# Ledger of designs, part 24: peptides against a protein of PDB entry 1IK9

Target 1, 211 residues: chain A of PDB entry 1IK9
Amino acid sequence: MERKISRIHLVSEPSITHFLQVSWEKTLESGFVITLTDGHSAWTGTVSESEISQEADDMAMEKGKYVGELRKALLSGAGPADVYTFNFSKESCYFFFEKNLKDVSFRLGSFNLEKVENPAEVIRELICYCLDTIAENQAKNEHLQKENERLLRDWNDVQGRFEKCVSAKEALETDLYKRFILVLNEKKTKIRSLHNKLLNAAQEREKDIKQ
Target 2, 207 residues: chain A of PDB entry 1IK9 as posed
Amino acid sequence: MERKISRIHLVSEPSITHFLQVSWEKTLESGFVITLTDGHSAWTGTVSESEISQEADDMAMEKGKYVGELRKALLSADVYTFNFSKESAYFFFEKNLKDVSFRLGSFNLEKVENPAEVIRELIAYALDTIAENQAKNEHLQKENERLLRDWNDVQGRFEKAVSAKEALETDLYKRFILVLNEKKTKIRSLHNKLLNAAQEREKDIKQ
Target 3, 195 residues: chain B of PDB entry 1IK9 as posed
Amino acid sequence: MERKISRIHLVSEPSITHFLQVSWEKTLESGFVITLTDGHSAWTGTVSESEISQEADDMAMEKGKYVGELRKALLSVYTFNFSKESAYFFFEKNLKDVSFRLGSFNLEKVENPAEVIRELIAYALDTIAENQAKNEHLQKENERLLRDWNDVQGRFEKAVSAKEALETDLYKRFILVLNEKKTKIRSLHNKLLNA

## One batch from the design tools (peptide; aimed at target 1 L184, target 1 (a further copy) L182)

Design b2_p13_4 (made by RFdiffusion4)
Pose (drawn by RFdiffusion4):
Structure b2_p13_4 (pose): chain A 207 residues (1-76, 81-211), chain B 195 residues (1-76, 83-201), chain P 13 residues (1-13)
Amino acid sequence: as target 2 above (207 residues)
Amino acid sequence: as target 3 above (195 residues)
Amino acid sequence: SEDEEVLAELEAA
């Protein structure tokens, strides 16, 4: 059981703002209840599933395509106009294309006996919605703060692992260099003794 | 300018639900407007900064402590009474085995209730709209942080596993380079022996 | 300089 409460502007009353409340079960296609209120009175109407299928036929439209038009227009490049007569309780709306507009929907609403009850329920629904949302935003705020920390934690764990690696790498190399360089000292020494022995042989050949 | 709309029940009409709307600027301390509505009529009252502090004196409470009680009672066990004939509104606090008048307001019937009701409904719809948008922004950040975390966690796994492969990998190379030095040393020694 | 030659040999290995 879903609903949408939207504000709308009627052509015959661009001064005051009205409110449209549409409620259904699962899908608009199966039918819906529509209520119009100016904050004092309320007018209500119903549209059955069969009435929707028929209206789509009379409009030469694919049924799902027609329901799509109803969703854009009633549940808030597509321009829509709304008219209402308090004298007749007739409510209709048109889609305004280029130089060509057409009747998209028409409802004979009935003035409600208990406007206050309807208005109170509507406000109550809105307040409940505002409430459910805040609870959700709070739940997400906490999850947000938890992740901001869980990242900072691991980020530090990362920097430490890297810094530990660099310390260990330089530590290993330092030992290596010492050993390798000791050997090089022996090589240079041997190499030079050899040379010396070559120069001594060379001197015996020459004298 | 902030506001809070609460649903309440009046003692003299537990059947019907009323709505209490409280509005202010910065803090209730500087005064506020309170509106009561049943969806048909509406009653309003203004409470100045001067009246509030005055009430803090009649009670002998710190203006802060007193405003605190109002916040709990008016912005949502608290009991509410209203007489449509007198327009007098008062509320009490109920503790274990006692109750006491906490405050009151002389409200006045509003001339155009529909206007007030329309503005109240409009505010609620805007709030729903703002809140739904924030739920999206925070929902995405929750996603970005989830992804960013997996990234770094991966970097950590890779980094730690590297530090553990380092001693073994570097020591092999050192053996290689070292074995080359020794060979040279042996050869040199052997040459020296030749002579 | 001899330390740099040793580091070059470690890198080549």

Design b2_p13_4_s1 (made by RFdiffusion4, then SolubleMPNN; from b2_p13_4, 4 letters changed)
Fold by OpenDDE base, seed 4:
Structure b2_p13_4_s1 (fold): chain B 211 residues (1-211), chain C 211 residues (1-211), chain A 13 residues (1-13)
Amino acid sequence: as target 1 above (211 residues)
Amino acid sequence: as target 1 above (211 residues)
Amino acid sequence: SEDEEIRKELEKA
């Protein structure tokens, strides 16, 4: 079962933070359990898939779009303030919420809740869920941090090898050119020497012909 | 102010999860505020640095070691079950806890708490803190995940550059050797040609002398 | 081979 807890403000009690818990199986469309608490009292209601479908039809909204709005209203937590207005009557246990647009507000949904007989149990379970979520998130953070540190080490190792490879390539090129120039100059010197010997031999032959 | 909330079980109420909130400034040694709740009632006490020092002295324990035990008892959350036993009298508002070793239990500390007049406010604030902590941890997780993905991309990029550099080094060496061999072979051929011309000139001169 | 002689000359240089 998936669960989301959000802070909300009721229009009737704007000074008292309320908590809206929504619990569902796989998708919000399949229905959900909604729990409202002020930290003293709690109210719970079950919303079926059929009720969600009926509310979507009554709104003349496509079901997937309606569920998308429910998700934003009920699961987003503190979205931008005032986009969704929450109303609850403790007397009637009637919960409804509206979407506020610039020039128009419209009712998005309404649910009858039931007052929980043992609100302390619901509140304790809610706090337990929060603490479990904190522990899971902390463990995930520690894991991700260790992975980041590993990846950073691995990056530094490859970067250092890459820099060494670049330098070694440049050094290799420089060394090979130096060696080549040396050998080439020796061969050029030998060519010049042999050419001079040929010139001398030709000059000597011309001297020998001239007696 | 730092804060930690932990689930505890009271010896007197083992079936009801209680929550122990500890709040402190910088270090637990400087004193702390302790809050106990069952999700309906709440009890709070302030423990001063002087009280911590006195409890350490009464235990004949070094203060840093004592604070280390307080940290384990009060902040660790659900450590291994049963290492610390928590006791609370709702009548006297007396809270005490013991450390259980294999063969001996000893009192680690005791505090007088006060019943909170508005427990719902304390509980709401506690839930708010949990939700804020969840949001912070989620944001940190998302950040760490993005950094992890970045580091992985950066690693792949450097790895690919490194592999290209290795291949380019080998290719450079091979290409330079091929080019050098070509040029040097031309020079060797010219040397051989000049040497043969010298030999021929010498042979012709020897023929001319025999002539 | 002539190439191997050049390589050896380059290695010795």
Scores: peptide ipSAE 0.173, ipTM 0.855, DockQ to the pose 0.927
OpenDDE base, seeds 1, 2, 3, 5: peptide ipSAE 0.168, 0.170, 0.169, 0.172; ipTM 0.855, 0.855, 0.855, 0.855

Design b2_p13_4_s2 (made by RFdiffusion4, then SolubleMPNN; from b2_p13_4, 5 letters changed)
Fold by OpenDDE base, seed 4:
Structure b2_p13_4_s2 (fold): chain B 211 residues (1-211), chain C 211 residues (1-211), chain A 13 residues (1-13)
Amino acid sequence: as target 1 above (211 residues)
Amino acid sequence: as target 1 above (211 residues)
Amino acid sequence: SEIEEIKKELEEA
């Protein structure tokens, strides 16, 4: 079962933060359990897949689009833009919410809730879920941090090997050219020496012809 | 202000999860606010640095060691080993906790709490803190995940550059040697040609002398 | 090989 808890403000009680818990199996479309609490009282309702389908039809909205709006309204809380307005009557236990657009508000959905007899148990379970989520997220953070530190070490090691390879390539080129110049200069000297010997031999032959 | 919320079990109410909130400034040693709740009622007490020092002295424990035990008891919750036992009287508002060792339990500390008049506000604030912590940890997780993905890309890029550098070094060495061989062979051929010319000149001179 | 001879000439140079 997946769960999301969001803080919301009710139009009737704007000074009191309420908490909206939504619990579902695999997809929100298959139905969900909605729980509202003010930290003292709690109210719960079960919303079926059929009710979601009926609300989508009543709105003339495609079911997937409607569920997408439900997800934004109920699971994200009121985003920073207050795009969703929540209303609840504690007397009738009627919960409804509206989507506020620039010039138009429209009802997005409505649910009948029931007052929970033991709100403390619901609140304790909600806090337990929050603490479990914190612990899980902390463990994940510690794991990701250790993995980042490993990847950074591995990056530094390869970077250092790469820099050594670049330097070794440049050094190799320079060394090979220096050695090659030495050998070439030796061969050029030998060629010059042999040319001088040929010139001397030709000069001696010209002297021998001149007796 | 730093805060930690832990779930605990009271010896008097082992079936009801309680929540222990501890709030402090910079260090637990400087004092803290302790809040206990069962999701319906709440109790709060302020513990001063002087009370912490007095409890350490009464225990004949060094203050830093005592604060270290307080941190384990109050901030970690009961670890999986139930090393700390929590007791609370709702009548006297007296909270005390014991450290359980293999053959000995001893009182670690005790505090007078006061019943909160508006427990719903304390509970709402506690849930808000949990939700804020979840949101912060989620944002940190997403950041660490993106950074991990970046570091992995950067590692792959450097690794690929390193492998190319290794291959380029080997190719450079091979190419330079091939080029050097060609030039050296040209010079060796010129030397051999000049030597043959010298030999021919010497042979012609020997013929001219026999003539 | 001619390469080894030249490596040797380059090492001796």
Scores: peptide ipSAE 0.023, ipTM 0.843, DockQ to the pose 0.585
OpenDDE base, seeds 1, 2, 3, 5: peptide ipSAE 0.021, 0.018, 0.021, 0.020; ipTM 0.839, 0.841, 0.841, 0.838; seed 3 fails the geometry check

Design b2_p13_4_s3 (made by RFdiffusion4, then SolubleMPNN; from b2_p13_4, 4 letters changed)
Fold by OpenDDE base, seed 5:
Structure b2_p13_4_s3 (fold): chain B 211 residues (1-211), chain C 211 residues (1-211), chain A 13 residues (1-13)
Amino acid sequence: as target 1 above (211 residues)
Amino acid sequence: as target 1 above (211 residues)
Amino acid sequence: SEVEEILKELEKA
């Protein structure tokens, strides 16, 4: 089961933060349980997949689009101020919410809730869920931090090896050229010396023919 | 102000999770506010720096060690099962806790609390703090995840450049050796040819002298 | 490259 808790403000009690909990199985489209609390009282209701489908049809909205709007209203918490307006009557247990756009406001949905007999249990469970979520998120953050530190070390190690490889390539090229130039110049000098010996031998032979 | 919320079990109500909130300024040693709630009622008390010092002295414990034990008891949540035992009387508003070791149990501290007039406000604020903490931890998680993905890309990029550099170094060495061997062998062949020409010229001269 | 020039000079000679 997935769950999301959000703080909301009711039009009837704008000075009191309420908490809207939604719990669902796999997808919000398959239905959900809604719980409202003020930290003293709690109200709950179940919304079926069939009710979600009927509400979408009554609104002449495609089901996936309607569920997308429900997800924004009910799961996002207080989104940008004034986008969603929440209303609840403690007398009728009727909860409804509106989407406010620039030029158009419309009712997005409505639910009948029931007053919980033991609100303290619901509130305790809600706080437990928050504490569990904090602990899980903290463990994830500690893991990600350790991974980031590892990746940074690994990056520095490879970067240092890369820089050494670049320098070693340039040094290798320079060293090889120097060594080869020395050997080649030695061979060129030997060729020039042998040519001069051939020229001298030819000149001596031309002198010996001239007696 | 720093804050920690923990779930605890009271000896008097072992079936009901209670929540222990501790709030402090900079250090727990400077004093703290303790709040206990069962999700319906709340009790609060202030513990001064002087009371913490007096409790440490009465226990014949060094203050830093005592504060270290307070931190484990009051801030760690339910640590390992049975290490800390919590007791509270709703009648006397007396809260006390014990540290249980293998062979020794001892009272670690005790506080007089006061019943809160509006527990719903305390509970709402506690839930708000949990939701804020979740949102902050989620934002940190998302940031660390993005940094992790960045560092992984950067590592792959440098690794790929390093591998190319290694291959290019080996290819450069091989290419240079091949080219230089060709040129050196050409010069060696020219030296051998010139030596043969010198030997032939010497043999012809020796024939001309015998004639 | 300076290398190719050195190689060409080494070949000419």
Scores: peptide ipSAE 0.029, ipTM 0.842, DockQ to the pose 0.188
OpenDDE base, seeds 1, 2, 3, 4: peptide ipSAE 0.029, 0.029, 0.028, 0.029; ipTM 0.843, 0.843, 0.842, 0.843; seeds 2, 4 fail the geometry check

Design b2_p13_4_s4 (made by RFdiffusion4, then SolubleMPNN; from b2_p13_4 with V6I A8K A12E)
Fold by OpenDDE base, seed 3:
Structure b2_p13_4_s4 (fold): chain B 211 residues (1-211), chain C 211 residues (1-211), chain A 13 residues (1-13)
Amino acid sequence: as target 1 above (211 residues)
Amino acid sequence: as target 1 above (211 residues)
Amino acid sequence: SEDEEILKELEEA
């Protein structure tokens, strides 16, 4: 089961932070359980997939688009834009929320909730979930931090090998050219020596013909 | 101010998860505020630096070691080892905890708490802190994930350059040797040709003398 | 390598 807890402000009690928990299986579209608490009382309702479909049809909205608006309203809490306004009657246990679009507000949805007999259990479970989520996120953060440190070491090691390879390539090229020049100069010297011997032999022959 | 919330089990109410919040400035040694809640009621007490020092002295324990035990008891919650046992009287508002060491348990500390008049506010604030901590940890997680993805790309890029550099070094060596062999073979051929010309010139001279 | 031997023969020659 997936779960999201968000803080909201009720129009009726703007000074008191309320908490809206939504719990669902796989997708919010399949239906969900909504739980509202003020830290003293709690209220719960179940919303079916059929109710979500009916509300989308009544609004003349495509179901996926409507579920997208439900996700924004119910899972983000009071986002910084006050785009969603929440209302709750403790007397009727009727919860409804509106979307505010400039000069127009419209009801996005409504739920009948039931007052929980043992709100302390709901509050304890909610706090337990928060603490578990904190622990899971901390463990993930510690893992990611260690992975970052490993990746940085591995990068530095490869970078250092790469720089050595570049330098070794340049050194190799320079060394090979130096060796080549040495060997070629020896062969050029031998060629010059042999040419001089040929010239001398030709001059001696010309002297011997001239007796 | 630093804060830690932990789940604990009271010996008097082992079936009901309680939450222990500890709040302090810089170090736990400087004193702290302790808050206990069961999701319905809340109790708070303030522990001074002088009380911590006195308790360490009464236990004949070095202050830093004692604070280390307080940190394990109060900030870790009921760790998997049941090393710390928590007791609370709702009547006397007396909280005490024991350290269990094999066959011996001893009182590690005790606090007089006061029942909070408005527990709902304390519970709301506690849930707000949990939600803020979740949001902060999520943002950190997303940042570390993006950093990991960057480091992995950077590693792959350098690794690919390194492999190309290794291959280019080997190819350079092979190409340079091939070029050297070609030029040297030309010079060897020229040397052989000049030697043959010298031998022929010597043989012709020997014929001319016999002639 | 065969290339190193050829270079060595070229140096000795």
Scores: peptide ipSAE 0.020, ipTM 0.847, DockQ to the pose 0.289
OpenDDE base, seeds 1, 2, 4, 5: peptide ipSAE 0.020, 0.021, 0.020, 0.019; ipTM 0.847, 0.847, 0.847, 0.847; seeds 2, 4 fail the geometry check

Design b2_p13_5 (made by RFdiffusion4)
Pose (drawn by RFdiffusion4):
Structure b2_p13_5 (pose): chain A 207 residues (1-76, 81-211), chain B 195 residues (1-76, 83-201), chain P 13 residues (1-13)
Amino acid sequence: as target 2 above (207 residues)
Amino acid sequence: as target 3 above (195 residues)
Amino acid sequence: SVEEKLRELTDET
């Protein structure tokens, strides 16, 4: 059981703002209840599933394509106009294409006996919605703050692991260098003794 | 300017639900407007900064403590009474075994209730719209942070596993380079023996 | 590459 409350402007009353409340079960295609209110009175109408299928035929439109038009127009490149006569309670709306517009929907609404009850329920629904949303935004705010911390935590754990690796690397190299260089000292020493022994043989050949 | 719309029940009409709308700038302390509506009629009242502090005195409460009680009672066990004949509005606080008048307002019937009701509904729809948008922005940030976390966690897994492969990997190379030195030393020593 | 680096470090020392 879903609903959408939208504000709309009627051509015959561009001064005041009206409100349109559309409610259905599962899909618009199965039918819907529409209510119009100016904050004082309310007019209501119903559209059955069969009436929707028929209207789509009369308009030469694929049924789902027709319901799509209803969704854009009623549930808030597509320009739509709305008209209402308080004298007749007739409500219709047209889609305005280039130089060509057409009747998209028509409803004979009935003035409601208990406007206040309807208006109170509508406001009540809106306040409940505002409430459900805040609870959700709070739940997400906390999840947000938890993740901001869980990142900072592991980020630090990362920097530490890297810094520990660098300290260990240089530490190992330092040891290596010492040992390797000690050997090099022996090589240089041996190499030079050899040279010396070569120069000595060379002197005996020459004298 | 901020506002709070609360659903309430009046003692003299537990059947019908009323709506209490309280609006202000910055803090209730500087005055506020309160509106009561049943969806048909509406009653309004203005409470100045001067009247509020005046009430804080008649009670002998710090203007702060007194405003605090109003916030709890008016912005949402608190009881509410309203006489459509007098337009007098008052509310009380109910504790264990006692109750007491907490405050009152002389409201006045509004000339164009439909205008007030329309503005109230319009506000609610805007609020729903803003809240749904924020739910999206925070929903995506929750996603970005989730991804960013997995990234770094992966970097950490890789980094720690590297630090643990380092001693073994570097020592092998050191053995290699070291064995080269020794060979040279042996060959030199052997040459010296030749001579 | 690590072997070359170790040779260069011993040359520089």

Design b2_p13_5_s1 (made by RFdiffusion4, then SolubleMPNN; from b2_p13_5, 8 letters changed)
Fold by OpenDDE base, seed 2:
Structure b2_p13_5_s1 (fold): chain B 211 residues (1-211), chain C 211 residues (1-211), chain A 13 residues (1-13)
Amino acid sequence: as target 1 above (211 residues)
Amino acid sequence: as target 1 above (211 residues)
Amino acid sequence: DVEKELEKLVEES
């Protein structure tokens, strides 16, 4: 079961924050339980998949689009102020909400709610769920923080190894060139020495021919 | 102002979760506001720094140690079950709590609370604070998640550059050795050729002398 | 001695 609690303002009671709890299985499309509370009283209703389908049909709206609007209205809390307006009569227990566009306002849905006999239980359970959600989110934050610290260490370690590898590559190239130049210079010196010996031998032969 | 909400169980009402809200400025040592609610009624009291100091003195406990125990009792919710016991009389509005050790139970503190006239306002504000805390923790989680994804990309990029650097170092060494061997072989061939010319010149001279 | 190793590598080729 999924659950979302949001704060809303009722047109009839704009000075008191109300809480809208929506609970559903897998998807809002399959139906949901809606609970409204003012922190003293609570009202609950169940909206079936058939009611959602009927409301979409009555609006001539595609069901997936309609459910998308329900999700924005009922789960986001107050979206940007003024886009969704909420109405509730404590006398009739009738809850309805409207989507307000620049030139068009329309009723998005209406639900009959029942007054909860023991609102304190619903309110306590709602607070418990909020506290549980806080604890879960804190545990996730602590986990992500530790993982972030791990990734930063691992990055620094690889970066340091990479910098050492770059430096070692340049040092290797420089060292190899120095060593090879030494060996080549020895071979060049030997070639020059052998050429001089050949020149001397030729000069000696030319002297022996000139007796 | 700092705030913590915890769920507690009262010895007098063990079947109903109560909520203990503690609010303080900078440190619990400077005093705090304590609020108790059952989701229908609420009770609030203020505990001053002087009361905290007096309770520590009456217990013959160092103030910092005493505040440390208050923090564990009042802010952790139920610590491990049974370590802290909470008592409240709705008639006297007297709240007290005890620390239970294996062989010793002692009263850690006692507070006179006042019944809140409009408990719904306190409950609504408490729920609002929970919802705000959830939203803040969600925003922090999303930020940490994005940062974690960034760090993972950065790690993969540096790791890939490091692996390329290692491979390039080995390839450089191999290529340099191959090139230098070719140049050295050319010089060795030239040395051998010059030695053979010297040997031939010596053999020709020996023929000319025998002739 | 890099010279001896290079000389050996060139003799083995």
Scores: peptide ipSAE 0.022, ipTM 0.841, DockQ to the pose 0.678
OpenDDE base, seeds 1, 3, 4, 5: peptide ipSAE 0.020, 0.021, 0.020, 0.021; ipTM 0.842, 0.842, 0.842, 0.842; seed 5 fails the geometry check

Design b2_p13_5_s2 (made by RFdiffusion4, then SolubleMPNN; from b2_p13_5, 9 letters changed)
Fold by OpenDDE base, seed 2:
Structure b2_p13_5_s2 (fold): chain B 211 residues (1-211), chain C 211 residues (1-211), chain A 13 residues (1-13)
Amino acid sequence: as target 1 above (211 residues)
Amino acid sequence: as target 1 above (211 residues)
Amino acid sequence: DEKKKLEELVEKS
């Protein structure tokens, strides 16, 4: 089961933050349980897959698009732009919400909720879920932080090896040229010496022919 | 102000999870506000720096050690080993907690709490704090995830450059040796040719002398 | 060309 808790403001009670809990299996499309609380009372309702399909049909909206709107409204609260407005009557237990566009507001959904007999239990469980989520997120943060530190070390190690490889390539080239120059100069000196010996032998022959 | 919410079990009500909120400025040593709730009622008390100092003195415990025990008890609940036991009387509003060691239990602290007139406000604020903490932790997780992905790309890029540098170093060495061998072989051929010319000149001289 | 560069390097050394 997946769950999301969001804070919402009701049109009837804008000064009192309410909490909207939505619980579902795999997808919101399959239906969901909705719970509303003000920290004192709680109200719960179940929305079936058939109700979601019917509401989409009644709106002449494609089901996937409708579920996408439900997800934005119910899992994020009003959103940062107050695009969704929430209404609840404690008398009728009727919950409905609207999407506010620039020129048009329309009802996105409506649910009959039942007052919970033991709201403290629902509130305790909601707080427990929040605390569990905090603990899970903290553990994930600590893991990601350790992985970041590992990856940074590994990057520094490879970077240091790369810099050493670049320097070693340049040093190798320089060293090889120096060594080869020495060997080639020795061969050049030997060639010059042999040419001088040939010149001397030719000069001696020219002297022997001249008697 | 720093805050921690933990779940605790009271000796008097072990079936009902209670929530212990502790709020403090900079350090727990400077004093703290403690709030207990069962999701229906709430109780609040303030513990001063002077009370903490007095309790440490009464226990003959060094203040920093005592504050360290308070931190373990009040910010982590009972802990995973049930080392801390919590007691609360709704009648007297007296809260006390004990440290359970293998052979000895001792009272670690005791606080008079006051029943909150509007517990729903305290509960709503507590849930808001949990939701804010979840949002902050999610943002941190998303940031750390993006940094991990960046560091992994950067590592792969440097690793690929390093491997290319290693291969380029080996290729450079091989190429330089091949080029130098060609030049050296040419010089060796020239030396051999000059030696043969010297040998022929010596043989011609020996013929001219015998003639 | 590369042989000539190497020869020139050896001639200058």
Scores: peptide ipSAE 0.018, ipTM 0.844, DockQ to the pose 0.728
OpenDDE base, seeds 1, 3, 4, 5: peptide ipSAE 0.017, 0.016, 0.017, 0.016; ipTM 0.844, 0.844, 0.844, 0.844; seed 3 fails the geometry check

